# Peptides against a protein of PDB entry 2MBZ: the designs that were tried, part 35

Target 1, 143 residues: chain A of PDB entry 2MBZ
Amino acid sequence: GINLTPEEKFEVFGDFDPDQYEEEVRERWGNTDAYRQSKEKTASYTKEDWQRIQDEADELTRRFVALMDAGEPADSEGAMDAAEDHRQGIARNHYDCGYEMHTCLGEMYVSDERFTRNIDAAKPGLAAYMRDAILANAVRHTP

## One batch from the design tools (peptide; made by RFdiffusion4, then SolubleMPNN)

Design b2_p13_7_s1 (from b2_p13_7, 8 letters changed)
Fold by OpenDDE base, seed 5:
Structure b2_p13_7_s1 (fold): chain B 143 residues (1-143), chain A 13 residues (1-13)
Amino acid sequence: as target 1 above (143 residues)
Amino acid sequence: PRNITLGLAALLL
């Protein structure tokens, strides 16, 4: 799991405990390359690394919310660019994330209530907006 | 957590 002290985990994640999902993640994804890559990469992560990842996620959330508030369609260049940055962030921090994988993640954001609730805490409908932007971004990058 | 990716990251984002 995450090699941080309980205090460090609290400082970075607050009331959210990623380790509570470890068993389910292993059951669902334990035989995938993504799981292996993520475990290998994150094994060396420091508190500062995890904090950076959290900050990047927060920034992306604010960006999508701003797009929604501005009335920009999910298939706008702005929304698709945000989706691309999301994909690249996953690739840098966790595992190789192609457009097909990214679209699968987007679908999970709206099909798994836990993800939907967590994402929509920032703004109702954000999960669906992200999913649509992810799909649009994948389409424009597929010849 | 307070961000999209963290809740997502636990389940491979």
Scores: peptide ipSAE 0.175, ipTM 0.809, DockQ to the pose 0.423; fails the geometry check
Fold by OpenDDE base, seed 4:
Structure b2_p13_7_s1 (fold): chain B 143 residues (1-143), chain A 13 residues (1-13)
Amino acid sequence: as target 1 above (143 residues)
Amino acid sequence: PRNITLGLAALLL
């Protein structure tokens, strides 16, 4: 799990407790390469690393919200670029994230209500928008 | 803004 003190976890994640999902994650994904890679990478992460990851996520959220507010379609270049940055961020910080994997994640964002609720807390419909942008980005990058 | 990825990181984002 996250090797931070309870205080550090609160400082970085606030009211979100990632440890509450550890068992479920292991049950669902424990035998995947993604899980292994994520555990290996994050094992050495400091508080600063986790804060950076949070900051990146917040920035991406703001970016998608801004696109939605501007009325940009989810398959616009701007939205697809944001989706690409999301994919690359996952790849850097957690596990190799190809376009197929990314689309699967996007589908999860709208099919698992916990994800939907978490994402849409920033803006209603954001999860669906992200899913669509992720899909569009994957399509344009798949010959 | 809200971190959409880290809450998700537990579930592989």
Scores: peptide ipSAE 0.168, ipTM 0.809, DockQ to the pose 0.488; fails the geometry check
Fold by OpenDDE base, seed 3:
Structure b2_p13_7_s1 (fold): chain B 143 residues (1-143), chain A 13 residues (1-13)
Amino acid sequence: as target 1 above (143 residues)
Amino acid sequence: PRNITLGLAALLL
């Protein structure tokens, strides 16, 4: 699991306990390269590293919400750029994330109610907006 | 407290 004390985990993740999903994640993805890469990268992460990752995710969420509030289409340059930053963040922090994998993640955001509920807590329809932006970004980067 | 990326990282591992 994450190499933090219980106190550090609570400080960084709050009510979200990543360890509660460890068994499910291993069952679903344990044989993938993404799982291996993520375990290898995160094994050395400090509390400060995890906090940085959380801050980056929060900033991206605020950015997408602002785009929606401004009425920008999910296939706008602004929305696609936000999707690209999301993809690159996954690649830096967790595992190699190509455009195909990114579109699969986007689809999961709208098909798994746990993800949808978590994402849409920031703004109703955000998960669908992100999925559409992710798809548009993938299309524009595919010859 | 709410990190979509962390939730995804946990589920996508």
Scores: peptide ipSAE 0.131, ipTM 0.793, DockQ to the pose 0.506; fails the geometry check
Fold by OpenDDE base, seed 1:
Structure b2_p13_7_s1 (fold): chain B 143 residues (1-143), chain A 13 residues (1-13)
Amino acid sequence: as target 1 above (143 residues)
Amino acid sequence: PRNITLGLAALLL
């Protein structure tokens, strides 16, 4: 799992314990390249690395919320750019994330209530907005 | 804890 002390984990993730999902993740994704790449990359991550990842995620969340509050469509350039940054963040920190993979993740955000609840904690409908932006971004990058 | 990434990282994002 994540090589942090319980105290460090709490400082970075708060009440969210990623280790609680380790078994499910292994069962669902253990035979995928994404899983292998993620395990390889994150094995050397420090507390500061995880904190950076969290900060990036928080900033992206705020960005999407701001877009929603401004009434920007999910297929606007602003929303699609945010989706692209999300995809690139996954690629940098975890595993190669193509547009097809990204759209699959977006669908999971609205189909798995755990994801929906987690995401929508920032703003109701955020998961759906992100999914739509992810899809739009994938479409514009697919000839 | 409301990070899109962490909720996702725990479940492969």
Scores: peptide ipSAE 0.173, ipTM 0.803, DockQ to the pose 0.446; fails the geometry check

Design b2_p13_7_s2 (from b2_p13_7, 8 letters changed)
Fold by OpenDDE base, seed 3:
Structure b2_p13_7_s2 (fold): chain B 143 residues (1-143), chain A 13 residues (1-13)
Amino acid sequence: as target 1 above (143 residues)
Amino acid sequence: PRNITLGLSTLVL
């Protein structure tokens, strides 16, 4: 799991405890390359690393919300660029994330209610918007 | 801190 003390975990994640889903994650994805890569990468992460990841995610969320508020279509360059940054962030922090994988993740955001609720906490419809942007970005990069 | 990527990792990885 996350190599932080309970105090450090609280400082970074607040009331959210990622370890609560450890068993389910292992059961569902334990045999995937993504899982292996994520475990290998995050094993060395410090408190500062996790905080950075949180900050990056928050910034991306704000960026998507701003795009939605501006009325930018999910297939706009702005939205697709945000999706690309999302993909790259996953690749950098967790596991290799190609466009096909990214598209699958986007679909999960709208098909798994837990993700939908978590994402839409920032803005209703954000999960769907992200999914659409992710798909559009994948399309433009896959001629 | 609302982390969609970390949430993804938590729920999926």
Scores: peptide ipSAE 0.083, ipTM 0.769, DockQ to the pose 0.451
Fold by OpenDDE base, seed 2:
Structure b2_p13_7_s2 (fold): chain B 143 residues (1-143), chain A 13 residues (1-13)
Amino acid sequence: as target 1 above (143 residues)
Amino acid sequence: PRNITLGLSTLVL
């Protein structure tokens, strides 16, 4: 799991407790390469690493919200660029994330209400917007 | 704090 003290976990994640999902994740995905890669990468993460990841996610959220507020389509260059940065962030921090994987994740954002609720907390419809941007980005990078 | 990527890693993998 995440090697942080309770105090550090609170400072970084606040009310979100990633440990509450560990058993479910292991049950559903424990035999996948992505799970293995994530465990290997995050095993060495410090509080500063986790904080960086949180900051990156917050910045991405603000970026998508700004695009939506500006009325930019989810298949706009700006939205697709944000989706690409999201994909690359997953690859750097957790596991190899190709465009097919990313598209599947985007679909999960709208099909799993836990993700939808968490994402849409920033702005209603954000999960759907992200899914559409992720798909558009995948399409433009598919020869 | 809400983290989309963290949520992904936690809930999906």
Scores: peptide ipSAE 0.085, ipTM 0.772, DockQ to the pose 0.450; fails the geometry check
Fold by OpenDDE base, seed 5:
Structure b2_p13_7_s2 (fold): chain B 143 residues (1-143), chain A 13 residues (1-13)
Amino acid sequence: as target 1 above (143 residues)
Amino acid sequence: PRNITLGLSTLVL
């Protein structure tokens, strides 16, 4: 799990508790490379590392919301670039994330209501917008 | 404290 004190966890994550999903993640994906990679990478993370990750997520959220508010299509250059940055962020911080994996994650954002509710808290329809941008980005990078 | 929007996406596959 995340090696932070309860106070540090509250400062970084607020009311969101990532530990509430640990058992389910282990049961579903505990034997995958992604799970192993994530555990190995995050084992050394400090409070500052986790804060940086949350800041990056917040910035990306604001970026997608701004694109939606501007009426930019999910397959626009701006939206696809944001999706690419999202993919690279996952790869850097957690586990190898190719375009196929990223597309699967995008589909999960709209098919698992827990993800949809969490993401759409920033703006209704954001999860679907991200899914579409992720797919478009994957398509443009497929030979 | 700040809310997390995309944090869940990196924890669950």
Scores: peptide ipSAE 0.083, ipTM 0.765, DockQ to the pose 0.414
Fold by OpenDDE base, seed 4:
Structure b2_p13_7_s2 (fold): chain B 143 residues (1-143), chain A 13 residues (1-13)
Amino acid sequence: as target 1 above (143 residues)
Amino acid sequence: PRNITLGLSTLVL
């Protein structure tokens, strides 16, 4: 799990407790390379590391929301660039994230209500917008 | 403190 005190976890994640999903994640993905990589990388993360990750996520969320508010299509260059940054952030912080993996994550954002609810807390429809942007970005990078 | 928006996706897969 995340090596933070309960207080630190609250400071970084607020009311969201990522550890509540640990068992499910292990059951579903425990035999995958992504799971292994994530566990290995995050094992050494400090509170500051987790805070940086959350800050990056918040910034990306704001970017997507701004794009939506501006009426930019999910397949606009701006939206696709944000999706690419999201992909790279996952790769840097957690596990190798190719374009196919990224599209699978995008689909999960709209098919798992827990993800949808979490993401759409920032703006209704954001999960779907991100999914579409992720897909568009993957398509443009597929030879 | 703030709730996360995208953290779930990276942690849960």
Scores: peptide ipSAE 0.084, ipTM 0.764, DockQ to the pose 0.438

Design b2_p13_7_s4 (from b2_p13_7, 9 letters changed)
Fold by OpenDDE base, seed 5:
Structure b2_p13_7_s4 (fold): chain B 143 residues (1-143), chain A 13 residues (1-13)
Amino acid sequence: as target 1 above (143 residues)
Amino acid sequence: PRNVSLGLSTLVL
């Protein structure tokens, strides 16, 4: 799991408890390469590392919300670039994330209401917008 | 990989 004290976890994640999902994650994905890679990478993460990851997520959230507010299509260059940064962030911090994997994640954001609710807390429809941007970005990078 | 939603990131714990 996350090698932080209860106090540190609260400081980084607030009312959100990642440990709440650990058992389900293990049951569903425990035999995947992604799970193994994530466990290996995050084993050495400090409080500051987790905080950085949260900050990156917040920055991307603001970026996507701004695109939506500006009326930019999800398949615009701006939205696709944001999706690409999202993909690269996952690859850097957690596990190898190719375009196919990324599209699967995007679909999960709209099919699992827990993800949808969490993401759309920033702006209604954000999860769907992200999914569409992720798909568009994958298409433009597929010859 | 499903796992945990942290903002716009999807984590495998």
Scores: peptide ipSAE 0.089, ipTM 0.769, DockQ to the pose 0.227; fails the geometry check
Fold by OpenDDE base, seed 3:
Structure b2_p13_7_s4 (fold): chain B 143 residues (1-143), chain A 13 residues (1-13)
Amino acid sequence: as target 1 above (143 residues)
Amino acid sequence: PRNVSLGLSTLVL
């Protein structure tokens, strides 16, 4: 799980406890390279590291919402750039995330209702928008 | 509370 004290976890994640998903994650992904890499990387993360990750996620969310509000298509350069930053953030913080992996994540965002609900809390349709941007970004980088 | 959306995406793979 997350190597933080209960107090630190509360400060970073609030009422959300990522450890509550530990068993499910292990059951679904425990045999993948992504899982292994994530566990190895995050094992040394400090409270400050987790806070930075949350801040980056929040910023990216705001960026996508702004694009949607501006009427930018999900396959616009702006949206695709945001998707690329999302991919790179995952790669930097968690596990190697190529374009195929990224597209799989995008599909999960719209197929798993838990992800959809959580993402769309920022703006209805955000999960679908992100998925579409992720796909478009993958396409432009795999001509 | 922070936006758990992308956080969940990364923490839960």
Scores: peptide ipSAE 0.086, ipTM 0.768, DockQ to the pose 0.475; fails the geometry check
Fold by OpenDDE base, seed 4:
Structure b2_p13_7_s4 (fold): chain B 143 residues (1-143), chain A 13 residues (1-13)
Amino acid sequence: as target 1 above (143 residues)
Amino acid sequence: PRNVSLGLSTLVL
């Protein structure tokens, strides 16, 4: 899990407790390569590392919201580029994230209401927008 | 403190 003190966790993640999902994640994905890679990578993460990850996520959120506010389609170059950066961020920080995996994550964002609620806290419909952008990005990168 | 949903969405599969 996240090897931060409760205070550090609050400072980084706010009122969201990632540990509340640890058991479910292990049950569902404990035998996957993604789970293994994530555990191995994050085991050495400091508070600074987690804060960096959150900052990256926040930046990407703002970017997607700005695209939505501007009326840019989810399959626009800007939206697809944001999706690509999202994919690469996952790959750097957590686990190998190919385009197929990324599209699966996108689908989860709209099919699991917990994800939808958390994502749409930034802007209603953001999860769906991200899913569509992720899919479009995957399509353009798949020969 | 801020809650960044995107970052956490990559931790929970």
Scores: peptide ipSAE 0.087, ipTM 0.772, DockQ to the pose 0.414
Fold by OpenDDE base, seed 1:
Structure b2_p13_7_s4 (fold): chain B 143 residues (1-143), chain A 13 residues (1-13)
Amino acid sequence: as target 1 above (143 residues)
Amino acid sequence: PRNVSLGLSTLVL
């Protein structure tokens, strides 16, 4: 799992313990390249690394919320750029994330209630907005 | 699975 003390994990992730999903993640994705890459990259992550990842995610969340509040369509340049940054963040921090993978993640955000509930905690409908932006971004980058 | 933030969505695929 994540190489942090319980105290450090709480400081970074709050009440959410990602290790609670370790078994499910392994069962679902343990034989994928993404899983292997993620385990390899994150094995050396410090508390500061995880905090940076959280900060980046929080900033993206605020960015998407601001777009929604401004009434910007999910397929606007602003929303698609935010989606692209999300994809690139995944690639930097976890595993190679092409546009197909990214769209699959977007679909998971709206099809798995656990993701939907967590994401929409910031703003109702955020998961769907992100999914749509992710899809639009993938389309514009696919000839 | 649950994600803490957008970043952790990848950790709990």
Scores: peptide ipSAE 0.087, ipTM 0.775, DockQ to the pose 0.310

Design b2_p13_8_s1 (from b2_p13_8, 6 letters changed)
Fold by OpenDDE base, seed 3:
Formats: sequence, structure tokens, C-alpha cells
Structure b2_p13_8_s1 (fold): chain B 143 residues (1-143), chain A 13 residues (1-13)
Amino acid sequence: as target 1 above (143 residues)
Amino acid sequence: AFGGALAFLGASL
């Protein structure tokens, strides 16, 4: 689990309690290599590490929103680069994330209403935009 | 908020 005090968890995650989803995460992902890698990497994470991860994700969200506001298509170079940075961020912080895995995550963003709601809080349609950018980025890296 | 919350919903684990 996350080795933070209740106070530290509140400071980093706010009203969201990741422990509420521990059982579901284990049920959905517990037998995957990604789950094992994530547990190994995050075991030593400090409060500052978790905060950095969230700050990186927030910055990427703002970047996607700016692209949408500018009218850039999801298969633009800018959108695909943002998707690539998202993939690399997952790889650095959690587990090896290939393009197939990344496209599966993108599809989850639009098929699981909880993800869609959380993502679209920044901008309506953002989850679908991210999914499309993730797919486009995967395609451009396919031989 | 996006990264932290979504990671523990299963995406980033």
C-alpha cells in the first residue's frame, strides 16, 4: 500500500481515498505484471513523490485542454506528443506501458463512467479526446 | 487530481 500517514494522504489526494479502491484494483489487475511492477516501484515513494506524480498529470491535463481550445485535432502532432508524454509518465512512475497497453487505457477512459467523469471535469469531451490522441500516437509508432 | 485519482481506479495502479 501507500506508506503515508492519514494526514499526508489527505494533503496529496484530498477527498479521494485510494484505499477505497484497493480491493477493486486487486480484482481487476492483481494477476498482471503491471500490478507487480507498480507495487515494487511505489513501495519507496514519499509524499513528495506522489505529489510530483499528480502535478505531472495535472500539467498534462492542462496541455490537452489547451489543444482542444485551440481546435487542434486529436491526431495532430501536439496531441500525439501529449499522449506520448502520458505513456512515458506511466512507464517512469508505475509500470512498462507499451502502445497496446496505452490504447487499452485510453478505451477505459471512455468506457468506465468513473474515469470519464473525473477526466471530463477539466473539460467536457476530454476523455474521448485523450483516447483518440492515444490511439493516433500508437498508430504513428506502428511499423 | 487526474493522475492520482485515476491511478488508483486501476489505470496506473
Scores: peptide ipSAE 0.100, ipTM 0.776, DockQ to the pose 0.458
Fold by OpenDDE base, seed 4:
Structure b2_p13_8_s1 (fold): chain B 143 residues (1-143), chain A 13 residues (1-13)
Amino acid sequence: as target 1 above (143 residues)
Amino acid sequence: AFGGALAFLGASL
């Protein structure tokens, strides 16, 4: 698990408890390279590292919400760039994330109700918007 | 943030 004290975890994640999902994550992803890479990479993360990751996620959420509020299509340059930054963030912080993998993640955001509910807490339809932007970004990078 | 997404650490940001 995350090598933070309970107090540090609360400071960084607040009401979100990543540890409650560890068993399910292992069950679903434990035999993948992505899981291995993530475990190896994050094993050395400090509180500041996790805080940075959370801040990046928050910033990206705000960015997607702003795009939706502005009426920008999910296949706009702005939306696709946000999706690309999302992909790169995963690659930087967790595991190698190609465009196919990213597309699979996008589909998970709309097919797993827990993801949908959590993402759409910021704005209804955000998960679907992200999925569409992720797909569009993948398409433009795999001609 | 993508709290739900982060829940699956080996899966997504």
Scores: peptide ipSAE 0.096, ipTM 0.783, DockQ to the pose 0.363
Fold by OpenDDE base, seed 1:
Structure b2_p13_8_s1 (fold): chain B 143 residues (1-143), chain A 13 residues (1-13)
Amino acid sequence: as target 1 above (143 residues)
Amino acid sequence: AFGGALAFLGASL
């Protein structure tokens, strides 16, 4: 899937090995349009592209953590805007991500402990906060 | 970054 050398993969993803999840991703998503779009888009990605994606994710993480630390509710304008940026980032980098899909992803973040653990590494409760912000953002965009 | 992990776990694909 990822056309990088082992060294490049380590430089970008560190301890995370995306290859170990390839089979599971295919099993869970292999027959979806999202999977097809992602495979087509990412096939041409360079190391710099993947690094940019990681940097964007880190920035978003910092934004959410800052909102939580400030005591801003997950349905605040700031939190919903961060959720919107998350959705748009997925759309740019991977696949068309509507509000329904985004909400489903948010639920997965709190229901799959592997996602929860990974996300909450930045701050305990971050996955739940993101889920709530994603839901709130979806609601305000689907009256 | 959760973005990379989420993508390869099927969140962001």
Scores: peptide ipSAE 0.099, ipTM 0.777, DockQ to the pose 0.476; fails the geometry check
Fold by OpenDDE base, seed 5:
Structure b2_p13_8_s1 (fold): chain B 143 residues (1-143), chain A 13 residues (1-13)
Amino acid sequence: as target 1 above (143 residues)
Amino acid sequence: AFGGALAFLGASL
């Protein structure tokens, strides 16, 4: 799994334990290219790398929350740009993420209650907003 | 924060 000490894992992830999902992830995604790419890419990650990934996620969360608070629709330029940055972040850190894959992830954010709960901890409805922005971004990039 | 949870639930954020 993640090549960090228990203390380092706590410093980066806090009360969230990513290792508790390892078996389920393998069962659901173990035969996919995405899983293989992620395992190969993250094998060399340091504590600082994982912290950077968490920081990027926090920044993205703040951007989407700010857009929602401002009343910007999910298909606004700002929301779609945030969705694009999200897609590119996945591609950079984990695995190749095309628009089809990104749309599938967006649907999972609203269909799996665990994702919805974790995302909406920042703001109620954030998961649905992200899903809609992801879809809109995919549409504008697909002629 | 939420990125880590998403990554390990659905193969990354």
Scores: peptide ipSAE 0.101, ipTM 0.779, DockQ to the pose 0.429; fails the geometry check

Design b2_p13_8_s2 (from b2_p13_8, 6 letters changed)
Fold by OpenDDE base, seed 5:
Structure b2_p13_8_s2 (fold): chain B 143 residues (1-143), chain A 13 residues (1-13)
Amino acid sequence: as target 1 above (143 residues)
Amino acid sequence: AHGGALAFLSAAL
């Protein structure tokens, strides 16, 4: 799990409790390479590391919201670039994330209502927009 | 806050 004290977890994640998902994640994905890689990589993460990850996610969220507000289509260069940065962020921080894996994650964002609710808290329809951008980015990188 | 949750959820699968 996350190697932080309860106080540190609160400082980083606030009202979001990552521990509430740990068991289900293990049950669903515990035998995958992604899960193994994530556990190995994050085992030594400090509070500052997790905070940096949160900050990156916040920035990405704001970026996608801005694209939506500007009326940019999800397959625009801007949206696809944001999706690429998202993919690279996952790869850097957690596990190898190829375009096929990224597409699977995007589909999960819209097929699992818990993900959808969490993402759309920033803006209604954000999960679908991200999914579409992720797909478009994968397509352009797999000619 | 919510953005951070997104990143964590992505990592968790």
Scores: peptide ipSAE 0.134, ipTM 0.777, DockQ to the pose 0.516
Fold by OpenDDE base, seed 3:
Structure b2_p13_8_s2 (fold): chain B 143 residues (1-143), chain A 13 residues (1-13)
Amino acid sequence: as target 1 above (143 residues)
Amino acid sequence: AHGGALAFLSAAL
């Protein structure tokens, strides 16, 4: 699990408690390579590491919102580049994330209401926009 | 806030 004190967890994650999802995640994905890689990588993460990851995700969210506000389509170069940075961020911090895996994550963002509600808190329709950008980015990298 | 939660959930699949 996350090796932070309860106080540190609150400082980093706020009202979101990742431990609430630990059992569900283990039941659904505990036998996957991605799960194993994530546990191995994050085992040594400090409070500062987790905070950096959260800050990177927030910055990327703001970037997508700005693209939507500017009227850029989800298959624009800007949106696809943001999707690529999202994929690379997952790869650096958690597990190997190929384009197929990334498209599956994008679909989850619109099919799981918990993800949709969380993402769309920044802007209505953001989850769908991200899914479309993720798909477009995967397509442009397909031979 | 939501970005951080999203990042964690994405790591968990």
Scores: peptide ipSAE 0.132, ipTM 0.780, DockQ to the pose 0.533
Fold by OpenDDE base, seed 1:
Structure b2_p13_8_s2 (fold): chain B 143 residues (1-143), chain A 13 residues (1-13)
Amino acid sequence: as target 1 above (143 residues)
Amino acid sequence: AHGGALAFLSAAL
C-alpha cells in the first residue's frame, strides 16, 4: 500500500496505522474505479506527499471547527466552500470525486462509528456538520 | 493528525 518505511509512516500518520485497514478497503472498494485510481496515484507518493495530504486535511478540519465555533450553519457559504475544498482535495490526491460520491462519503462519516469517532476527536458533532455541509454543497452544485 | 486520518480513510473506505 503506502510505500513508506515504518519510521516514515509513524512520522506522517502517528498513531493512525492505515495498513490495518487495507483488507477492509479492498473488500469495500476493491472493484471500483476509485480504488484503482487511488492505488495508481498513491503508488508514487513520497513521504512529503503524504505529509502534505495530512497538512491539508488538518487545515480543513480546523476550518470546519472554526465555522462551528462561530455558529455558522452547515449550509453557509463558508461551510459549503470548505466542503467543496474537501471534495477537490480527494479528487486531486486520490480519485475522481463527484458530488454524489462526496455525499455518500458524508453519510459514511455519521453512519460508521469509526469515522465518527475519528472526526469528532477534533470537535463533537464535526462529522455531522461536515455531512451537512457536504450535502448542502452538493445541492448547490447540482440544481 | 485526525484530519489526515480522515482524508486517508475517506479515500480508502
Scores: peptide ipSAE 0.122, ipTM 0.775, DockQ to the pose 0.513
Fold by OpenDDE base, seed 2:
Structure b2_p13_8_s2 (fold): chain B 143 residues (1-143), chain A 13 residues (1-13)
Amino acid sequence: as target 1 above (143 residues)
Amino acid sequence: AHGGALAFLSAAL
């Protein structure tokens, strides 16, 4: 349910077509609060909103890659901070994302090969690194 | 590219 023209979608998402996944997502998660919140929140998003979200995601990817290249462990403060920003970004743009939900997403990044391939396109092992950082961040924020 | 896809798919769970 992205209310962009085909041209706008191409400008924002390029070759990635999110609509290809809409039916599957609805079938698997359509009865969840997260799905409902995301659909309601994004229904009003403009092209500029989607572009901002893309830019934020790209920046986060570069940030994680830089951490990996620097040899920073996934449980380093830098990696955990990046994971926290990722969690907050999801919460702000899509749906309430607590630490438990975030860890579930992290696990999905390594268990669903589609996610793994897309993420690791930036750097091999990035999905696993993100998962580990997400978990570490959740642990440090869970007394 | 991958970052944007990640964001969208994350929103979709």
Scores: peptide ipSAE 0.125, ipTM 0.779, DockQ to the pose 0.538

